# Peptides against a protein of PDB entry 4N78, part 86

Target 1, 186 residues: chain A of PDB entry 4N78
Amino acid sequence: HFQVICRLLGYQGIAVVMEELLKVVKSLLQGTILQYVKTLMEVMPKICRLPRHEYGSPGILEFFHHQLKDIVEYAELKTVCFQNLREVGNAILFCLLIEQSLSLEEVCDLLHAAPFQNILPRVHVKEGERLDAKMKRLESKYAPLHLVPLIERLGTPQQIAIAREGDLLTKERLCCGLSMFEVILT
Target 2, 155 residues: chain B of PDB entry 4N78
Amino acid sequence: MAELQMLLEEEIPGGRRALFDSYTNLERVADYCENNYIQSADKQRALEETKAYTTQSLASVAYLINTLANNVLQMLDIQASQLRRMESSINHISQTVDIHKEKVARREIGILTTNKNTSRTHKIIAPANLERPVRYIRKPIDYTILDDIGHGVKW

## One batch from the design tools (peptide; made by RFdiffusion4, then SolubleMPNN)

Design b2_p14_3_s1 (from b2_p14_3, 6 letters changed)
Fold by OpenDDE base, seed 5:
Structure b2_p14_3_s1 (fold): chain B 186 residues (1-186), chain C 155 residues (1-155), chain A 14 residues (1-14)
Amino acid sequence: as target 1 above (186 residues)
Amino acid sequence: as target 2 above (155 residues)
Amino acid sequence: MSPIIEELIQKALS
């Protein structure tokens, strides 16, 4: 699903969605969540000491339940605050998954373009074969597929310009060194 | 441009007029042949004359049609060439616009990105013995690792 | 010219 979303939206659509999600998250954090957190801080027990281990797990649980009774019974905390936190969490996860899906798509594009851009993979060398000789053979084999040099030789000046720009755009991808998710977390 | 104009304004209309005139003339010839055959005492001779006129008429019409057809074909070839040039121009504009849109889109998404913090891989504790800097041989990216992933180009 | 037309013309001229 996320891969399809990435393909449909493209860079521009993804940017718009991410910006809007950031606005929503900011609104949730600075609005309702902040208000509830402030309220919770006011009702939080001033002194909450760790009970002795001698009370056992049930006794310790009962102790904390009693100390936090007012907070636990606050119905709006569960219905509104926790829901908003869930929405924030979902937004973060959405951004992460979109970035991952976009990275996969970008890598795929790079791989598909590689033969046309004189980017050859390192070939597995079998025992007894010279890597250099094999690479030279591959280079020679794919030399006719080099798009930019081909267009530079046969194309019009306008076509050459377009080919160069297209080549640059094809090579430059976010996955090469940029992260959106890190920005979202800050 | 001059050739196309000549074809459209002079040669093709002229050829059409010639065919129309030929049609009128052929009707006259037909009437003549019919009357000649009826009035002639030598029916065989009249028939042979009619045959000759028919052959000549067919040849003339064939010539006129061929000339007109060639002119029309030439006109169409010129127009096709013009359309191809226009198509090429439109394609160039379209590609330029697409590239521009892509650049704008990338700038927009770029604002939402930061440099990937390469997690400081473990400080390669340089072994105490400064082995001579092994010439960084740029290891080509082995893309074969991805050969089994997806429907990509199998090498 | 089409070969057929050339032939017709030749026949008409003969």
Scores: peptide ipSAE 0.008, ipTM 0.697, DockQ to the pose 0.005
Fold by OpenDDE base, seed 3:
Structure b2_p14_3_s1 (fold): chain B 186 residues (1-186), chain C 155 residues (1-155), chain A 14 residues (1-14)
Amino acid sequence: as target 1 above (186 residues)
Amino acid sequence: as target 2 above (155 residues)
Amino acid sequence: MSPIIEELIQKALS
């Protein structure tokens, strides 16, 4: 699903969605969540000492339940605050999954373009074969597929310009060194 | 453009008219040959004359048709060339626009990105034993494996 | 003359 979303939205659509999600998250954090956190801080016991171990696990649990009774009985905490936190969490996860999906798409694009951009994979060398010779043979084999040089030889100046720009755009991808998720976390 | 215009306005219409006129003339020649054969005392001579007219008429019509056909073909070639040029121009514009849109989109999303701190990615230690490239065997994707995955209504 | 025209003429002569 996320892959499909990435394909449908493209970079621009993804950017818009991410921006809106960030706004929503900000609104939730600065609004409802902050208010509930403040309220919780107010009702939090100022002094909560560890009960003696002699009370056993049940007694200790009851002690803490009693100390936190006001928090536990705060019905809106579960229904509203936790829901908002879930929404924030979902938004974060959404962003992460979108980035991952986008990265996969970008990698695929890079791999598909590689033969046309003189990017050759390292070939496995069997014992006794020279890597250099094999690579040269591979280069020679794929040389006719090099798009930019081909267009430079056969194309118009306008076509050459477009080809070069397209080549650059193809090579430059977010997955090569950029992260959206890190920005979201800050 | 001048050549195309000449073909469209002068040569092709002229050729069509010539062919039509030729039809009328051929009818007259046929009538002549028929009458000549009937009236002639020397039937052999009349026949030879008819053969000569027939050959001449066929040659003339063939020439007219060939000329007209060539002109039409030339016209079509010129038009095809024009269309190809137009297509090329449109494609160029389209590509330029697409590249521009892509650049804009990348700028927009780029604002939402930061440089990946290449933490010490564990060097993917290439396994010492490079497994032989397993021949890609296209296994049909069994989509039934996904039947249990998701919130779809199990019927 | 195109070969086809020549052929047609020959047929007409035969």
Scores: peptide ipSAE 0.008, ipTM 0.698, DockQ to the pose 0.005
Fold by OpenDDE base, seed 1:
Structure b2_p14_3_s1 (fold): chain B 186 residues (1-186), chain C 155 residues (1-155), chain A 14 residues (1-14)
Amino acid sequence: as target 1 above (186 residues)
Amino acid sequence: as target 2 above (155 residues)
Amino acid sequence: MSPIIEELIQKALS
């Protein structure tokens, strides 16, 4: 699903969605969640000492239950605050999955473009073969597929400009060095 | 452009007019041949003359038709070429716009990105001695070892 | 040649 979403939205659509999600997350964090956290801090026991071990596990549990009674009974915390936290979590996960999916698409694009951009995979060298010789043969084999040089030779100035620009755009992808998710975490 | 205009405005209309005129002339030639045959004392000669005129007339008409046809074909070729050029231009514009849109989109999404801190993967210096994977023998967690550390009530 | 045919030829050659 995320892959399809990435394909459908493209960079622009993804950017818009991510921006809006960030706004939502910010709103939730600075608004409702912050308020609940403040309220929780106010109702939290100022001094919560560990009960004596002599009370056993049930007694200790009852002790903490009693100390946290006001928090546990705060029904809105469970329904509203946790829901907001879920929404934040979902938003974060969404961003992560979108980025991952986008990265996969970008890698796929890079791989598809590679033969046309003189980007050749490292060929596995069998024992006794020189890597350099194989690479040269491979380069020679794919040389006719190099799009930019081909267009530079055969194309109009406008076509050449477009080809160069397109080549650059094809080579430069987010997955090569950029992370959206890191920004979200920041 | 000048050639196309000449074809459209002068050559093709002119050719059509010439064909029309030829029709009228052919009718006159036919009348002449008929009358000549009737009036001539030498019918064989008159017939041969008529054949000659007929052949000549047909050749002339054929020439006019061929010329007109060639002009029309030339016109169509020029128009086709113009359309192809226009298509090419539109495609170039479209590509330029697409590239621009892509750049804008990338800028927008780029604002939402940070450089991946390539954490210098500490060269996991493979320990020289590949310690044989010690078979993870799941030693049962002897929880009794913790009995002495915790405030557990010794029953 | 009939003047008419000559004219026709001339038109064809024009």
Scores: peptide ipSAE 0.017, ipTM 0.696, DockQ to the pose 0.004; fails the geometry check
Fold by OpenDDE base, seed 2:
Structure b2_p14_3_s1 (fold): chain B 186 residues (1-186), chain C 155 residues (1-155), chain A 14 residues (1-14)
Amino acid sequence: as target 1 above (186 residues)
Amino acid sequence: as target 2 above (155 residues)
Amino acid sequence: MSPIIEELIQKALS
């Protein structure tokens, strides 16, 4: 699903969705969640010491239940605060999954474009073969596929300009060094 | 442009008219040959003359058809070339627009990104000596270590 | 006249 969403929205759509999600998250954090946290801090027992282990697990549980009774009985905490936290959590997860899906798509694009951009994978060298010779052979094999040099030789000035720009756009992907998720966490 | 216009307005219509006129003329020639054969005392001579006229007429029609066909083909080739040029121009414009849109989109999403702290993951220098993968021997968790922790019934 | 047309005419008349 996230892969399909990434394909449908593209960079523009993803940017818009991410911006809106950030606004929503900010609103939730600075608004309702902050208010509930403040309230919880006020209601929180100032001194909550660990009861003696001699009371056993049931006694300890009862002790904490009693100490936190006001918090547990705060109905709005369950209905509103937890819901808002779920929404924030969902937003974070959504952003993470979108970024992962986008990264996968970008990697695939880079891999598909690589032969046309003179980006060759490291070839597995069998015992006894020189890596340099194999790489040179590979370079020679794929040299005719290099798009920009080919168009520079055969194309019009306009085509050359488009090819160069396209090549640059293909090489410069977010997955190469940029993270959206890190911005969200910040 | 001038060549295409000449083909469309003059050469092709002219060729069509010529073919139509040739049809009428052929009918007249046929009538003449028939009458000449009937009236001639020398039937062999009349037949030879008819053969000559037939050959000439067929050659003339063939020439007219060929000329017209070539003009039509030339017209189509010129039009096809014009269409290809227009298509190329449209494609270039489309590509330019797409590139521009992509750049704008990338700028927008770029604002929402930060540089990946590539923690210099120390190049895991593969230790020169490939330490044999130490077979993960699952050591059974000895739970007896926890026997001294808590109020468990010491049997 | 193209040589081909002339040849065709000759064949048709033969």
Scores: peptide ipSAE 0.010, ipTM 0.698, DockQ to the pose 0.005

Design b2_p14_3_s2 (from b2_p14_3, 6 letters changed)
Fold by OpenDDE base, seed 5:
Structure b2_p14_3_s2 (fold): chain B 186 residues (1-186), chain C 155 residues (1-155), chain A 14 residues (1-14)
Amino acid sequence: as target 1 above (186 residues)
Amino acid sequence: as target 2 above (155 residues)
Amino acid sequence: LSPIIEELIKKALE
């Protein structure tokens, strides 16, 4: 589903969606969540020391339950605050999954374009074969498919310009060195 | 442009008229040949003359049809060439627009991106001392140690 | 032009 969304939206659509999600997340964090956090901080016990280990796991749990009783019983926390946190979480996950799907799509595009751009895969060399000889054969095999040199030789100046620009756009992808998710987390 | 115009306005209409006129002339020739054959005492000579006229008439019509057909084909070729040129121009414009749109889109999404931190592959220096895997002897967790910790209800 | 037509044209022009 995310792959289809990426294909449908393209770079522009993805950018718009990401920007809007960031706005929503910012609004949730700075608005409702912040207010609840402030309220929670006010009701938090000022001094919460770790109980002695002698109380055991059940005793420690009961201790914290008692200390946080007012927070746990806060009805709005469960309904509103947790819902907003879920929305934020979903937005973050959505961004992550979109980026991953986009990266996969970009990699596929790069792989499909590679034979036309003089990008050759590393050939598995069997024992006894010279890597250089195989690479030369491969280069010779795919040389007629090199689009930009072909158009430079046979095309009009306008076609050459378009081919060069298209080649550049094909090579320059986000997956090569850019991440959106890191920006979203910042 | 001038050639196409000449074909459309002069050559093709002229050729069509010539064919129509030729049809009328052929009818006259046919009538003549028929009458000549009926009236002639030498039927063999009349037949040979008719054959000659028929051959000439067929050749003339064939020439007219061929000329007209070639003119029509030439017209169509010129028009096809013009359409191809137009299509090429439109395609170039379309591609230019698409490239521009893509560049704009990439700039927009680029604002939302940062450089991937190339994690310096720290050479995992294998610690020289392979600490012998301490055989994790699963010592049964003696829960009796916990018996003294916590007010368990001694039932 | 069919070779036949070409021949006919040649004969007609003779």
Scores: peptide ipSAE 0.016, ipTM 0.660, DockQ to the pose 0.005
Fold by OpenDDE base, seed 2:
Structure b2_p14_3_s2 (fold): chain B 186 residues (1-186), chain C 155 residues (1-155), chain A 14 residues (1-14)
Amino acid sequence: as target 1 above (186 residues)
Amino acid sequence: as target 2 above (155 residues)
Amino acid sequence: LSPIIEELIKKALE
């Protein structure tokens, strides 16, 4: 699903969606969630001493349940605060998954374009073959497929310009060094 | 453009008319040959004349058809070339627009990105000392000790 | 012109 979304939206659509999600998340964090956190901090027991280990796990649980009873029973916490946190969580997950899907798509594009851009994969050298000879052979094999040099030789000035720009756009991908998710987390 | 116009307006219609006129003329020639053969005392001579006219007529028609066909082919080639040029122009414009749109889109999304910090995967050093699960000694929890801690309702 | 047509034309002109 996320792959389809990435394909349908493209860079422009993804940017718009991400911007809107960031606005929503910011609004939730700075508004409702912040208010609830402040309120919770105010009602939090000032002195919550760790119960003695002697009470065991059930006793400790009961102790904390008792100390936090008012907080746990706060109806708005369950209905509003948790819902907002879910929304934030969903937004974060959405952003992560979109970025991952986009990265996969970009990698695929790069791989498909590589033979046309003089980008050769490192070939596994079988025992006894010279790496250099194999690479030269590969280079020679794919040399006719280099699009920009081919167009520079045979194309019109306008075609050459378009080819160069297209080549640049093909090479420059977000997955090569940029992260959207890191921006979202900050 | 002038050549195409000449082909469309003058040469091809003219060729079609010429071919039609030739057809009419051939009928007349045929009638003449038939009558000449019937009326002539020398039938061999009349037959040879008919053969000559037939050959000439066939050659004439062949020439007219060939000329017309070549003109039509030339017309089609010119039109095809014009269409190809138009298509090429449209494609170039389309590609230019697409590239521009892509650049704009990339700038927009680029604002939402930061450089991937090769954050050294801080090996989450698992704390070596797995705190041995302290054996829960199930001592009966005397809840009375908690009565003094917090808003316990003194029943 | 097709070689055949050319030959026919030549014969007709002779």
Scores: peptide ipSAE 0.013, ipTM 0.659, DockQ to the pose 0.005
Fold by OpenDDE base, seed 4:
Structure b2_p14_3_s2 (fold): chain B 186 residues (1-186), chain C 155 residues (1-155), chain A 14 residues (1-14)
Amino acid sequence: as target 1 above (186 residues)
Amino acid sequence: as target 2 above (155 residues)
Amino acid sequence: LSPIIEELIKKALE
């Protein structure tokens, strides 16, 4: 589904969706979640000492449950705050999955474009074959497919300009060094 | 452009008119030949004259048709060339627009991106051939593993 | 050749 979404939206659509999601997340974080966190901080016990280990795990749990009783019983925390956190989490996951899907698509595009851009795949050399010879064969095989040189030779100046720009755009992809998800986490 | 206009407005219509007029004239020639043959005391001479007229008429019509056909073909070639030029222009504009749109889109999404901190893996001694940066295809984190833990909607 | 046809017609009318 995310792959289809990426294909459908393209860079522009993804950017718009991501921006809107970030706005929503920001609104949730700075609004409702922040308010609840502030409220929770106010109701948090000022002094919560670790109970003695002698009380055992159940006793310790009961102790903390008692100390946090007011927080746990705060119905709005469960219904609203946790839901908002869930929404934020879902948004983050969505962004992550979109980025991953986009990266896959970009990689696929790069792989498809590689023969046309003089990008040769790493060739596995079988035992006894010279890497150089194989590479030369590959270069010779794909040389006629090099788009920019081909257009430079046969095309009009306008076509050459477009081909160069297209080549640059094809080479410069987000997956080569950019991450959206890191920005979202920030 | 001037040549195409001349073909469309003058040469081809003129050729069509000439051919039509030729038809009418040929009918008159035929009538003449028929009457001449009937009235002539020398039937053999009349027949030879008719043959001569027939041959000449056929040659004339053939010439007119050929000229007209060539003009039409020339017209079509010019039009085809014009269409190709228009197509090229449209394609150029379309590509330019697409590139522009793509650049805009990339700027927009670029604002939402930061550089990936590639952990300094040890300087793999670049073999003499500039190892093109191995696009780390990050193995898609199989988040399906998380599908079993949370009520995550299988997207 | 159009003049030729005209000449032929002229001759025929003659």
Scores: peptide ipSAE 0.016, ipTM 0.654, DockQ to the pose 0.004
Fold by OpenDDE base, seed 1:
Structure b2_p14_3_s2 (fold): chain B 186 residues (1-186), chain C 155 residues (1-155), chain A 14 residues (1-14)
Amino acid sequence: as target 1 above (186 residues)
Amino acid sequence: as target 2 above (155 residues)
Amino acid sequence: LSPIIEELIKKALE
């Protein structure tokens, strides 16, 4: 699903969605969640000492239930606050998954474009073969596919300009050095 | 453009008219030849003259048809060339617009990005710097990302 | 060739 979303939205659509999600998250954090946290802090016991071990596990649990009674009985915590936290979590996860999916798409695009851009993969050298010789063969094999040089030779000035720009855009991808998710986490 | 206009407005219509006129003229020539043959004392000579006129007339018509056909073909070639040029222009504009849109889109998404930490550890370490990159930062593209995918490809 | 046809037509009209 995320892969399809990435394909449909493109960079611009993804940017818009992420920006809106960030706004929503910010609104939730600074609004409702903050208010609930403040309220919870007010009802939090100021001093909560560890009960004696002699009370056993049930006694200790009962002790903490008693100390946190006001928090546990706060009905809106379960219904509203946790829901908002879930929404924030979902938004973060969504951003992560979108970025991952986008990165995969970008990598695929780079791979598909590579033969046309004079980008050759490192080939596995079998025993007894020289890497250099194999690379030279590969270069020779794909030389006719180099699109920009081909267009520079055969194309109009306008076509050359478009080809160069297109080549640049094809090469420049977010996955090569940029992360959106890291920004979201900060 | 001038050549196409001449073909469309003058040469082809003129050729069509000439061909039509030729049809009418041929009918008159035929009538003449028939009458001449009937009235001539030397039937053999009249026949030979008729044959000569017929041959000449046919040659003339053939010439007119050929000229007209060539003009039409030339017209079509010019039009085809114009269409190709228009198509090329439209494509160029479209591509330019698409590139521009893509650049804008990339700038927009770029502001939501930061540099990847080169740390080998899969742990997403949040950069301590709270500064959101306001600008799309162009960094050298590391194509090594393709290395992991390329290992499985038997070339 | 057209002038010849024209000439023939002229002769036919005479």
Scores: peptide ipSAE 0.018, ipTM 0.640, DockQ to the pose 0.004; fails the geometry check

